Peptides against a protein of PDB entry 5CWW. Designs and how they scored, part 87

Target 1, 194 residues: chain A of PDB entry 5CWW
Amino acid sequence: VPKLQGPFDFDLNPEDEQDDEVELKDIYVIGEKPRVADLMRGEEEELEMMKEDQHNGLSLNIICLLSTSGQVKICLDIDGVEAQWLPPRSKNKRLFAPPPEPPSLLTFQTFDTLKPAEVTPDGWPMFSEDATSPYSFYVTHPAGITYISLTPWVFRLESELQSDSEAGTEFRIDLLAKGQGSERDRIFTQTRTQ

## One batch from the design tools (peptide; made by RFdiffusion4, then SolubleMPNN)

Design b2_p22_1_s2 (from b2_p22_1, 11 letters changed)
Fold by OpenDDE base, seed 5:
Structure b2_p22_1_s2 (fold): chain B 194 residues (1-194), chain A 22 residues (1-22)
Amino acid sequence: as target 1 above (194 residues)
Amino acid sequence: REEKRRRVLQALKEALEKKRLE
């Protein structure tokens, strides 16, 4: 039986969001790409096909959160949360190890997909996947559709995670954090028929 | 490899914290 996981702690939430309970409407998870080392246990043919795609994935889970207001929060699973199963009922009174510290999500970026005038109390924004890219998706709201791509920073972050060189890492990470982050493009806007 | 990964993630956290304060 799968174990229910949570709650999760959020690191680096914007201060402005701490006071206003942002009502979440949807969650979009981008699973980590399997490490090359983990793929070595699989069939050799799948390994060759994945080698070409290996350069485009992140070795961290990404959790995207969407609020009623159309705010998107991009979070990184830095602890590597894995699916947990209920331990077999072994009768041994194992001393209650203190519950493991709840896993933390690192907030990488927060941004809006709606203009203030487009936000409605009854709005129901939703995520939808892009079939052409695992790191691109759409936010759909009655007011419009926004395309989002994580590709501008995902590759750079993975490169740092996989690099053997420590030289310049801090500088490149600083640039990554200060950059524009995710690509956003409003691809459709609903015209209010007067 | 895991230690380096941890260092990168720590640097990212610090960089994001700095960005938030600016």
Scores: peptide ipSAE 0.593, ipTM 0.943, DockQ to the pose 0.863; fails the geometry check
Fold by OpenDDE base, seed 4:
Order: sequence, then structure tokens, then C-alpha cells
Structure b2_p22_1_s2 (fold): chain B 194 residues (1-194), chain A 22 residues (1-22)
Amino acid sequence: as target 1 above (194 residues)
Amino acid sequence: REEKRRRVLQALKEALEKKRLE
């Protein structure tokens, strides 16, 4: 049986006073892809195939949170939270190891998918996957549909994580952080038939 | 390699912190 994990601590929450009042409605998790380096310990032949797949996803879990207001928070699991299984009921009173420090999520980006006028009290925004890309998804709301793609920064971040060179890493990471981040495009807006 | 990953993530954290302060 999978163990329920959490609560997660959010690192670098925007000090927006509104964070404490953000009611989350949905969560979208993009699981980490195996690190090329970890795959390299396997058969060399599989390594060559994976090198060609430039689409090696991020070797970090991405957790996207969606509020009732249509706010999306994109978080990175920097601690590498692995799926935990309930320990078999072995009788050994494992000494209550101090509860492991709750895993921290690094907030990479926060943005709104709805205009203030589109936010409704009964609004229920939802995530939906993009079958064509593991790093793209949609936020659906009665007011409209927003396409989101993490690909612009995910690729660059993974490149830094896998790079053997430390030269220029700090600079490139700074550029990554300062950049526009995720792509966001409103692909559909429902016209209120007056 | 793990140390390098940690450094990258630390750099990212620091960069994001700076961005929020600007």
C-alpha cells in the first residue's frame, strides 16, 4: 500500500499574503525521469538510445498546484521524494526516528490562468494532461482553457543537472530563474452569451 | 555527481530568491 506522503514544506513561497488563503483544488505531478547517469550504469546500448532522446525529462519531480482562483504554482521536489510504501507490519518497534524533516518543495514559478473578472466562487479549475508532452498540460475552467508548457526551462535545468562542467552553471541558472519560465497560452475563452 | 546536482539546485534556489527580492 502506498504511504501517504506529506505535508510538504514550500520553500520560497512568494510572500504574497494571499498564499495562506489559497485554496488548492487540484494537483498535477510530473514524475522524474531516470537520470541518464543512473541509466549509464546499465547496458551501454540503452545509453546510446537515451542520449538521442533529447527528451530526457527532468530528473526531479514537478508538482503543480492549482487554486480555486486559477493560480498555478509550479514546484520542484529538490529532495527527491521517493514513493514510500507502508512498512510491512514487522513487530519491531522501529524507534520513532524523528519524523523525517518534511520534504521541501521549491517554488519555481507562480502565475494566474484566470483574469480577476473570470474568478468565480464556484469555479473549479482542473489540470489535464497533454498526451503529446509530459511537460505540458492544460488548466480548464468554465471561463477558458490555458495551455501550459514547462519545456522551455525543464530542458535547460536538466542540462545543468547532468552537466559535468561547473563552468558557467551559476550564470545559466541565474538566466533560467530570471527568464519567463513556463509557456502560458489561453487557447480558449468562453464567450459569455449575454 | 550528487554533489554537483546539489550545487545546481542550491544555485537555483539562490537565483529564485534574488528574483523575488527584485
Scores: peptide ipSAE 0.594, ipTM 0.943, DockQ to the pose 0.861; fails the geometry check
Fold by OpenDDE base, seed 2:
Structure b2_p22_1_s2 (fold): chain B 194 residues (1-194), chain A 22 residues (1-22)
Amino acid sequence: as target 1 above (194 residues)
Amino acid sequence: REEKRRRVLQALKEALEKKRLE
């Protein structure tokens, strides 16, 4: 039986004073890709296929959250939340290890996909996958469709995670954090037929 | 490698914190 994991502690909640209960409507998870080193222990044949897919994915899970207002929050699973299964009812009193500290999600970026005038109480934005890239997706709302791509920063972050050199890491990470982050493009806007 | 990853993630956290304060 899969164990319910959570609650997730969001590290770096914007101190936005407005306790506006961001009602989450959808979640989009981009699973981590296995590290090349972990793959090298496996079958040689899969190694050749991955060499051609030059786009090594991020070795972190990405959790995207979507609110009713069309706000997207991109979070990184820095603790590496593994799927936990309920231990089999083996009789041994596993000492209730203190509940593992709830996994922390690092909020990388937050942005809106809707204009304030497009937000409706009955709005139901949803994520949808982009078949062309695991790091791209769409947010669909009655007001329009927004394309989102994480590719501008995912590769750079992974490069830092895999690098053997610490030289310049802090600088590059600072640039990554201060940068524009994800690509966002409104590809469709529903014309309000008055 | 794991220690380096932790350092990178810590640096990222710090950088994001700085960005929010700016």
Scores: peptide ipSAE 0.593, ipTM 0.943, DockQ to the pose 0.845; fails the geometry check
Fold by OpenDDE base, seed 1:
Structure b2_p22_1_s2 (fold): chain B 194 residues (1-194), chain A 22 residues (1-22)
Amino acid sequence: as target 1 above (194 residues)
Amino acid sequence: REEKRRRVLQALKEALEKKRLE
């Protein structure tokens, strides 16, 4: 049985100016790609085929949150939250270790997929995967469909995480943070048939 | 390698904090 994990602390959550509790409607998780170093512990033969595909993934979990208003929040699991399974009911009363500090999620980017006029009280935006890329997905709403890609920054971030040199890292990370972030494209808009 | 990753992530956090304050 999977262990319920949380609560998560959101680092750098934009101060929602309005006290309106952003109601979350959907969550989309992109699992971390295994580190090349961790693969070296596995059987040699499967290692060569996976090396080519591994250069294209982030070694961090990404958690995307979607609100009723069509707001998307892209969060990074910087603590490396591993899937925890409930230990078998072993009788050992593990002394209440102080509750581990809740894992922190770093908010990388927040953006809207809907215009204010498209937001409806009964609207139900949903995530859907892109079969062609693990770092691309769609947000579907009755008003339209938005394509989202994380590829513009994911590759650069992974390059810094895997680099052997610290030279220029701070500068490149600053550029990454100040950049446009994720790609967004409205691929379909529902025309109100008058 | 783990220490380097931590430094990169700390730098990212600081960069995002600066962006939020601008």
Scores: peptide ipSAE 0.593, ipTM 0.943, DockQ to the pose 0.874; fails the geometry check

Design b2_p22_1_s3 (from b2_p22_1, 12 letters changed)
Fold by OpenDDE base, seed 5:
Structure b2_p22_1_s3 (fold): chain B 194 residues (1-194), chain A 22 residues (1-22)
Amino acid sequence: as target 1 above (194 residues)
Amino acid sequence: MEEKRRRVLAALKRALEEKRAE
């Protein structure tokens, strides 16, 4: 039987945003791509076909959270949360090991998809997938549609994760973290018919 | 490999913390 997991702790939440104040409406998860090293443990024949695709993903799960206000929070699963199963009801009263610390999600980026005037109490923003890329998606709201792409940073981060050289890593990571982050484009705005 | 990965992620966390403090 699958075990329900959570709650999750969020690292690096904006100081002004108490998690308790943000009502979440939707979640979008981008599963990790297998690491090259993990692929190498498989059959050699599958390795050749996957070599071309190996450069096209992040070896971390990405969890995107969407609030009622249209705020998007992009989080990285740095701990590698795996599916957990309920232990078999073995009768042995094993000593109450302290519950494992809840897994932490690293907040990579937070941004708004709606203007303050577009936020409504009854608004239901939702994620929608982009069929052309697993690292791109849409936020749909009655006020408009916003395109989001993680491609500006996801491949650079993976390159650092796969790099055998530590030279310049800190500098490149600083640029990645402090840069523009995700691409965001409002592709549609609903005109209020007065 | 795993240790390098951990170092990269630690560096990312530090960089994000610095960005938040700006």
Scores: peptide ipSAE 0.611, ipTM 0.945, DockQ to the pose 0.856
Fold by OpenDDE base, seed 3:
Structure b2_p22_1_s3 (fold): chain B 194 residues (1-194), chain A 22 residues (1-22)
Amino acid sequence: as target 1 above (194 residues)
Amino acid sequence: MEEKRRRVLAALKRALEEKRAE
């Protein structure tokens, strides 16, 4: 039986977010891709072909959260949370083991997909995948559809994670963190037919 | 390799913290 995990702590939440009041409606998870280094431990010959695809995703899980208000939170799993199974009923409940510290998610970016006037109490925004890219998706709401792409930063972050050189890493990471982040485009807006 | 990844992620966390403080 799978072990229910949590609670998860969110690191670097926006100060103004009363986390307790945010009603989440959907979750979108982008699984990590294998690290190039892990692939190198296999047969040497296949390694040269995979180096050419600079588009080898991110070696971290990405967790996207969507609220009723259309707020999207993009989080990185820096701890590498894995599915856990319930331990077999071993009688030795160490009664006094402090509960393991909950894993933390690093909040990379938070943004709204809806204007304040578009937010409804009964709104139910949902994620949907983009068949053309694992790092792009849509937020669908009765008021409209928003396209989101993580590609502006995902590949740059992976490049730093895989780099052999430390030269300039801090500067490039600073630019990545303080940059515009994810691409957003409202592709459809529901016209209020008066 | 693991140490480099840890350093990059630590730098990212620091940069995001600085962005939040601005």
Scores: peptide ipSAE 0.612, ipTM 0.946, DockQ to the pose 0.853
Fold by OpenDDE base, seed 4:
Structure b2_p22_1_s3 (fold): chain B 194 residues (1-194), chain A 22 residues (1-22)
Amino acid sequence: as target 1 above (194 residues)
Amino acid sequence: MEEKRRRVLAALKRALEEKRAE
């Protein structure tokens, strides 16, 4: 039986937004890709070939949260939360292990997909996948559809995670963090026919 | 490799903190 996991702590949440105040409507999870270095351990030649494949996804889970207001929060699972299964009901090991520290999600980016005037109390924004990319998705709302792509930073981050060189890493990470972040484009706006 | 990943993620966290402070 799958184990229910959580709660999760959110690191670097916007100060003005207490998580308790955000009504979440949907969640979108982008599962981690295997680390190339881990897969190719001992196979240097294959490692080089796979490093060239810029299509290797992020070796971190990405958790996207969507509020009723159309706010998207993009979080990184920095602790590497894996699927857990309930141990078989074997009687004895009440290992009162202290509850593991709740896993932390690093808030990478928060942004709105709706204009204030488009937000409705009964709004029901939803995520939908992009069939062409695992790192792109849509937020659908009666007011419109927003395309979101994580590709501008995901591959760069993975490159840093996989790089054997520390030279310039801090600089590149700084640029990554302080940059534009995710691509966001309103691809459709519903015209209220009065 | 794990240590490097940790360093990268730490750097990312710091950079995001700095961005938030701006």
Scores: peptide ipSAE 0.613, ipTM 0.946, DockQ to the pose 0.848; fails the geometry check
Fold by OpenDDE base, seed 1:
Structure b2_p22_1_s3 (fold): chain B 194 residues (1-194), chain A 22 residues (1-22)
Amino acid sequence: as target 1 above (194 residues)
Amino acid sequence: MEEKRRRVLAALKRALEEKRAE
């Protein structure tokens, strides 16, 4: 049986957002791609195929959160939270180990997909995948559909994580963090039928 | 490799904190 994990602590949550005020409606998870170091443990033939694919993903889990208001929060799993399974019913009452420190998620970016006038109490925004890219997705709301792509920064971040050189890393990371971040495009807006 | 990853992520966190403070 899968273990329910949580609570998660959000690092760099916007100060103005009391966690109690944001009603989450949906979650979208992009699983990590294997790290180069993990690939080196495989057979040589599989290694060559995977080297070509090394440029195709981030070696961190990405967790996207969507609120009722259409706010999207992009979070990175920097602690490497793995799927946990309930331990088999071992008869031995394992001593209550202190609850592990809650895993932390790093908030990379927060943005709105709806205008204030488009937010409705009964609005139910939802994530949907993009079949063309694992790092792109849509937010669908009755008011419209927004395309989101993480590709502008994901591959650059992975390049830094995989680089053997420390030269210029801090500078490039600074540019990445302070840049435009994710691509957003409203691809459809519902026409208010008068 | 793991130490470098930790350094990169720490740098990212610092950069994001600075961006938020601006």
Scores: peptide ipSAE 0.612, ipTM 0.945, DockQ to the pose 0.855; fails the geometry check

Design b2_p22_1_s4 (from b2_p22_1, 10 letters changed)
Fold by OpenDDE base, seed 3:
Structure b2_p22_1_s4 (fold): chain B 194 residues (1-194), chain A 22 residues (1-22)
Amino acid sequence: as target 1 above (194 residues)
Amino acid sequence: MEEKRKKVLEALKKALEKKRKE
C-alpha cells in the first residue's frame, strides 16, 4: 500500500502569500531522471541510460501546484523525496522515532495562467501532459488553455548538477535564477458566447 | 558528487532568494 507523503514545507514562498489562502486544485509531478553517476553503478542501469539519452531530464523531481485562481507554482524536490510504502504490519511499531523532518520543496517560479476576469468561483483548472515533451504540459480551464514548458531552464540546471567543476557555477546559477524561467503561452481562449 | 550537488542547490537557493528581494 502506498504511503501518503507530506506535509511538505515550501521554501522561498512569496512573503505576501499566506499558504493558507491558496486553494490547490491540482498537482503535476515530473519524476526525476536517474543521475548518470548512479546509473554507472550497475551494468543493467547503463543499458537503461543509453535508451534515455534522447532527452537529458532533470535529476530532481519537479512538483507543479495549481490553484483555483489558475496560479502555477513550480517547485523542486531538493531533498529527494522517494516513493514510500507502508511497512508490513509488523507488531513492533517503534512509536518513538522522532518524526522525520518534513521534506522541503524549493519554489523555483510562480505565475498565473488566468486573467483576473477569467477567475470564477466554480473554476476548476487542471493539468494535462504534453505527449511530445516530458517537461511541457497544459493548464486547462473553461476560459482557456495555457501551454507551459520548463525546457528553458531544466537543461541548464541539470548541466550544473552534473558538473564536476565548481568554477563559474555560482555565476551560471545566478543567471539561471534571474532568467525568464518557464515558457508560458495561451494557446486557446474561450469566447463567452453571450 | 553529492557534496557538489549540494553546493549547486545551495547556490540556487541563494540566487532565488536574491531574486525575490529584487
Scores: peptide ipSAE 0.578, ipTM 0.939, DockQ to the pose 0.826
Fold by OpenDDE base, seed 1:
Structure b2_p22_1_s4 (fold): chain B 194 residues (1-194), chain A 22 residues (1-22)
Amino acid sequence: as target 1 above (194 residues)
Amino acid sequence: MEEKRKKVLEALKKALEKKRKE
C-alpha cells in the first residue's frame, strides 16, 4: 500500500501567499528522468535506449499546483522524495522516532493563467498532459485553455546538474532564475455569448 | 556528483531568493 506523504514545506513561496488562502484544485507531477550515474548501474542494452532520452529530461521531480483562481505554482523536489510504501506491520514500531522532517519543495515559479475578470467562484481549472512533450501541459478553465511549457529552463537546469565543471555555475544559475521561466500561451478563449 | 548537485540546487535557491527581493 502506498504511503500518503506530506505535509510538504514550500520554500520560496511568494511573500503575499498565505498558504491558507490558496485553494488548490489540481496537482500535476512530472517524474524525474534517470540520472546518467544511475543509468550506469543498469543493463547496457537499456542504457543505450535511455541515452537518447537523457538529454531531454530533468533529474528532479516537478510538482505543479493549480488554484481555483487559475494560479500555477511550479515546484521542484530538491530532497528527492521517493515513493514510500507502508512498512510491513512489524510489531516493533519504534513509536518514538521523531517525525521525519517534512520534505521541502522549492517554488521555482508562480504565475496566473486567468485574468482577474475570468476568475469565477464556480471555476474548476484542471491540468491535462501534452502527449508531445513530458514537460508541457495545459490548464483548462471554462474561460479558456492555456498551454504551458517548462522546456526552456528544464534543459538549462539539467545541464547544470549534470555538468562536471563548477566554473560559472553560479552565474548560469543566476541567469536561469532571472529568465522568463516557463512558456505560457493562451490557445483558446471562450467567447462570452451575450 | 551528489555534492555538486547539492551545490547547484543551493545556488538556485539563492538565485530565486534574490529575484524575489528585487
Scores: peptide ipSAE 0.580, ipTM 0.939, DockQ to the pose 0.823; fails the geometry check
Fold by OpenDDE base, seed 4:
Structure b2_p22_1_s4 (fold): chain B 194 residues (1-194), chain A 22 residues (1-22)
Amino acid sequence: as target 1 above (194 residues)
Amino acid sequence: MEEKRKKVLEALKKALEKKRKE
């Protein structure tokens, strides 16, 4: 039986947004891809050849959260939360180990997909996948559809995570953080038929 | 490898913290 996991602690939330104030409507999870270095451990020569062609996704889980207002929060699972199963009912009540500290999610980016005028109290925005990329998705709302792509920064971040060199890492990470981050494009806007 | 990943993630956290303060 799968173990219920959570709650998660959100790290680096925007100061103005208390998590308790955001009504979440949907969640979109992009599972981590295996680290090429871990898969090819011991085969250094083949690793170099595969690094170029394998658009290996991020070796971190990405958790996307969507609020009623159309706010998207992109979070990174930096603790590497794995699927857990309930231990078999072995009678040995292991002593209540203090509940493990809830895993932390690092807030990478927060942005709105709706204009203030498009936000409705009964709005129900939803995620939908992009069949062409695991790191791209759509936010659908009656007001419109927004395309989101994480590809630009995911690639760069993974490159740093897989790099054997620490040289320039801090600089490149700073650039990554300061950059535009995720691609966002409103691909459809519903015209209110009067 | 794990230590490097940790360093990258710490750097990212710091960078994001810095960005939030700007």
Scores: peptide ipSAE 0.581, ipTM 0.939, DockQ to the pose 0.835; fails the geometry check
Fold by OpenDDE base, seed 2:
Structure b2_p22_1_s4 (fold): chain B 194 residues (1-194), chain A 22 residues (1-22)
Amino acid sequence: as target 1 above (194 residues)
Amino acid sequence: MEEKRKKVLEALKKALEKKRKE
């Protein structure tokens, strides 16, 4: 039987945003790509084909959260949340394993897709997949459609995760964190016909 | 490799914390 996992703790939430104040409307999950090291255990031929596809992936799950206000929060699963199964009721000692520390999601970036004037109490923003890229998606709202791409930072982060050298990692990660982060483009705006 | 990944993620966390305080 699958074990329900949660609640998730969000690391690095903005201090001013009490989690209770943000009404979430949608969640978009980008599954992790297999790590190159894990693939090296397979047949060499499959490795070459996957190497080209792997250059564009992240070996971490990404969880995107969307609020009623059109706020997008990009979170990284740094703990590697795996599907947990309830152990078969073997009679043995309920070692009260301390409740596993709730998996922590690292908030990488938070941004708005709507202008304040576009936010409505009855708003229903939704995520939709981009068929051309696993790391791009759309936020649709009655006020408009916003394209989002994680590609500007995903590749760089993965490069650091896969690197054998620690030299310069801290500096590059600092630049990555301080950068603009995700690409965001409003591709459609609904003109209010007055 | 896992230790390095952990270090990278810790560095990222620290960097993001700094950004938030800025």
Scores: peptide ipSAE 0.581, ipTM 0.939, DockQ to the pose 0.858; fails the geometry check

Design b2_p22_2_s1 (from b2_p22_2 with E4D E12D K16R E19R)
Fold by OpenDDE base, seed 3:
Structure b2_p22_2_s1 (fold): chain B 194 residues (1-194), chain A 22 residues (1-22)
Amino acid sequence: as target 1 above (194 residues)
Amino acid sequence: SRTDKLAKKLADLVKRRKRERE
């Protein structure tokens, strides 16, 4: 039986967000690319094919959260949360080890996809994939559709994660953190025919 | 600032990942 994971702690949440005020409606997960070291157990030919594929992804899981108001939160799994299974029902009441510290997610970016006037009590924003890119997706709401792309920063972050030198890393990471972040484009707006 | 803290955490992650590969 799969073990339910969570709650997650969010590191670097916006100070103005009371955690209790954000009702989540949907989650979109972009899984990490396979680690080269885990793939090195295969034949050399498979390694060359994977090197080409590895340039196209991030070696971290990305967790996107969507609220009822159309707020998107982009989080990075820096701790490497793995799928867990419930231990077999061993009869031995082993002393409950203190619950492990809840896994933390690093909040990279938060932004809105809806205008305040578009937010409705019956509105149900949802994520949907972009078949053309693993790091792009849509937020669909009755009021409109927003395209989102993580590509402006994902590949830069991966380049730093795979670098063999620390030279200039802190500077480039600082530029990445201060940058515009994800691309966001409203591709469709439903006109209320009043 | 929040961005300074984010930059620091990301830099620490990069350094950690580098050490894990050595």
Scores: peptide ipSAE 0.623, ipTM 0.950, DockQ to the pose 0.794
Fold by OpenDDE base, seed 2:
Structure b2_p22_2_s1 (fold): chain B 194 residues (1-194), chain A 22 residues (1-22)
Amino acid sequence: as target 1 above (194 residues)
Amino acid sequence: SRTDKLAKKLADLVKRRKRERE
């Protein structure tokens, strides 16, 4: 039986966000790229296709959270949350291992997809996939559609994760953290015919 | 700042991942 995981702790959540104030409406997960070593067990053709895809992926899971207000939170799974299975009820009372520390997600970026005037109590923002890129997606709402791409920073972060040298890493990471982050573009706005 | 803390956490992650590959 799969173990229910959570709640997640959010590292670097905006100071002004009380955890209780953000009603989540949707979650979008971008899985980490498979490890080359795990793929070596597959057919050579599958390996070649995956090598091309591997150059474009992040070796971390990304968890995107969407609130009822259209706020998007981009979180990184820095701990590597693995699917946990409930151990078979073997009778041995394994000592209450201290409850495993709740998995932590690193809040990379938070931004709004809706203007304050577009937020409605009955609003239902939703994520949808971009078929052309695993690191791009849409937020759909009755007020409009927003395109989001993580590509501007994902590649840079992965480059640092895969680098053999520490030279300049801290500087480049600092630039990444202080940068604009994700691309965001409102591609459609519903015109209220007054 | 929040961004400074983020940078630090990301840098620590990168360092950790490098050590895990060695």
Scores: peptide ipSAE 0.624, ipTM 0.951, DockQ to the pose 0.788
Fold by OpenDDE base, seed 1:
Structure b2_p22_2_s1 (fold): chain B 194 residues (1-194), chain A 22 residues (1-22)
Amino acid sequence: as target 1 above (194 residues)
Amino acid sequence: SRTDKLAKKLADLVKRRKRERE
């Protein structure tokens, strides 16, 4: 039985965000690119498909959170939260292990997909995948559809994670952090037929 | 700034990951 993980601590949340104020409605998880070493344990056919998909995925899990107001939060799993299984009912529950520190997610970016006037109490924003890219997705709301792509910064971050040289890393990471972040495009807006 | 803290956290992550591969 998979262990329910959480609560998660969100590192670098917006200063004005009280945890109790953001009602989460949906979650979209982008799994990390499998490590080559993990691929060696899979069937040869899966290895060939992954070699052809030259899309350099990120070696980190990405957790996207969506609020009722259409706010998207992009978080990085920096601790490498692995799927934990409930330990077998071994009688020796070490009762006294301090509760493990909650895993931390690094809040990379937070942004809105809806204008304030588009937010409705009955509005239910939802994530949907983009079949053409693992790092792109849509936020669908009755007021409109927003395309989101993480590719601009994911590529840069992965390049740094895979680099053998530390030269210039801090500078490039600084540019990444100060950059525009995720691409956002409102592809559809519902016209209020008055 | 928040972005400076983010940059630092990401840089630390990159450094950690590099050390784990050595």
Scores: peptide ipSAE 0.623, ipTM 0.951, DockQ to the pose 0.794
Fold by OpenDDE base, seed 5:
Structure b2_p22_2_s1 (fold): chain B 194 residues (1-194), chain A 22 residues (1-22)
Amino acid sequence: as target 1 above (194 residues)
Amino acid sequence: SRTDKLAKKLADLVKRRKRERE
């Protein structure tokens, strides 16, 4: 039986954000790219194709959360949450080890896709994929469509994750954390026909 | 700041991942 995972704890939520105040409407997950080391157990031909593709992904799962207000939260799965199966009910009441601490998601970035005036009680923002890039997606709402791309930081973060040297890593990560983060462009706005 | 905390957590992640590859 698949184990239901969660609830997740969110690390580095905005200070002004109370967990109880954000109503989530949608979730978009970008799965991690397989590690070269994990792929080396496969056929050599897949390894060459994957070497080119591996430079184009993050070795972390990304979880994007979308609120009713059109707020997007980009979270990183630092712990590497894997699919878990419930162990077979062994009759031996082994002292249940305390349930492992719930996995934490690191909140990388939070931003709005809607203006305050565009937020409606019945608004239903949704994620949709970009077929051209695994690290780009859209937020659709009756008020408009916003394009989002994680590419400005994802590849830089992966470069640090794959680096053999710690030299300059702290500095580059500091720049990454202080940077503009994800690209965000409103590509469509619904004109209210008066 | 939040960004300083984020940078620290990301740096710790990078260090951890490096150690896991060694």
Scores: peptide ipSAE 0.624, ipTM 0.951, DockQ to the pose 0.796

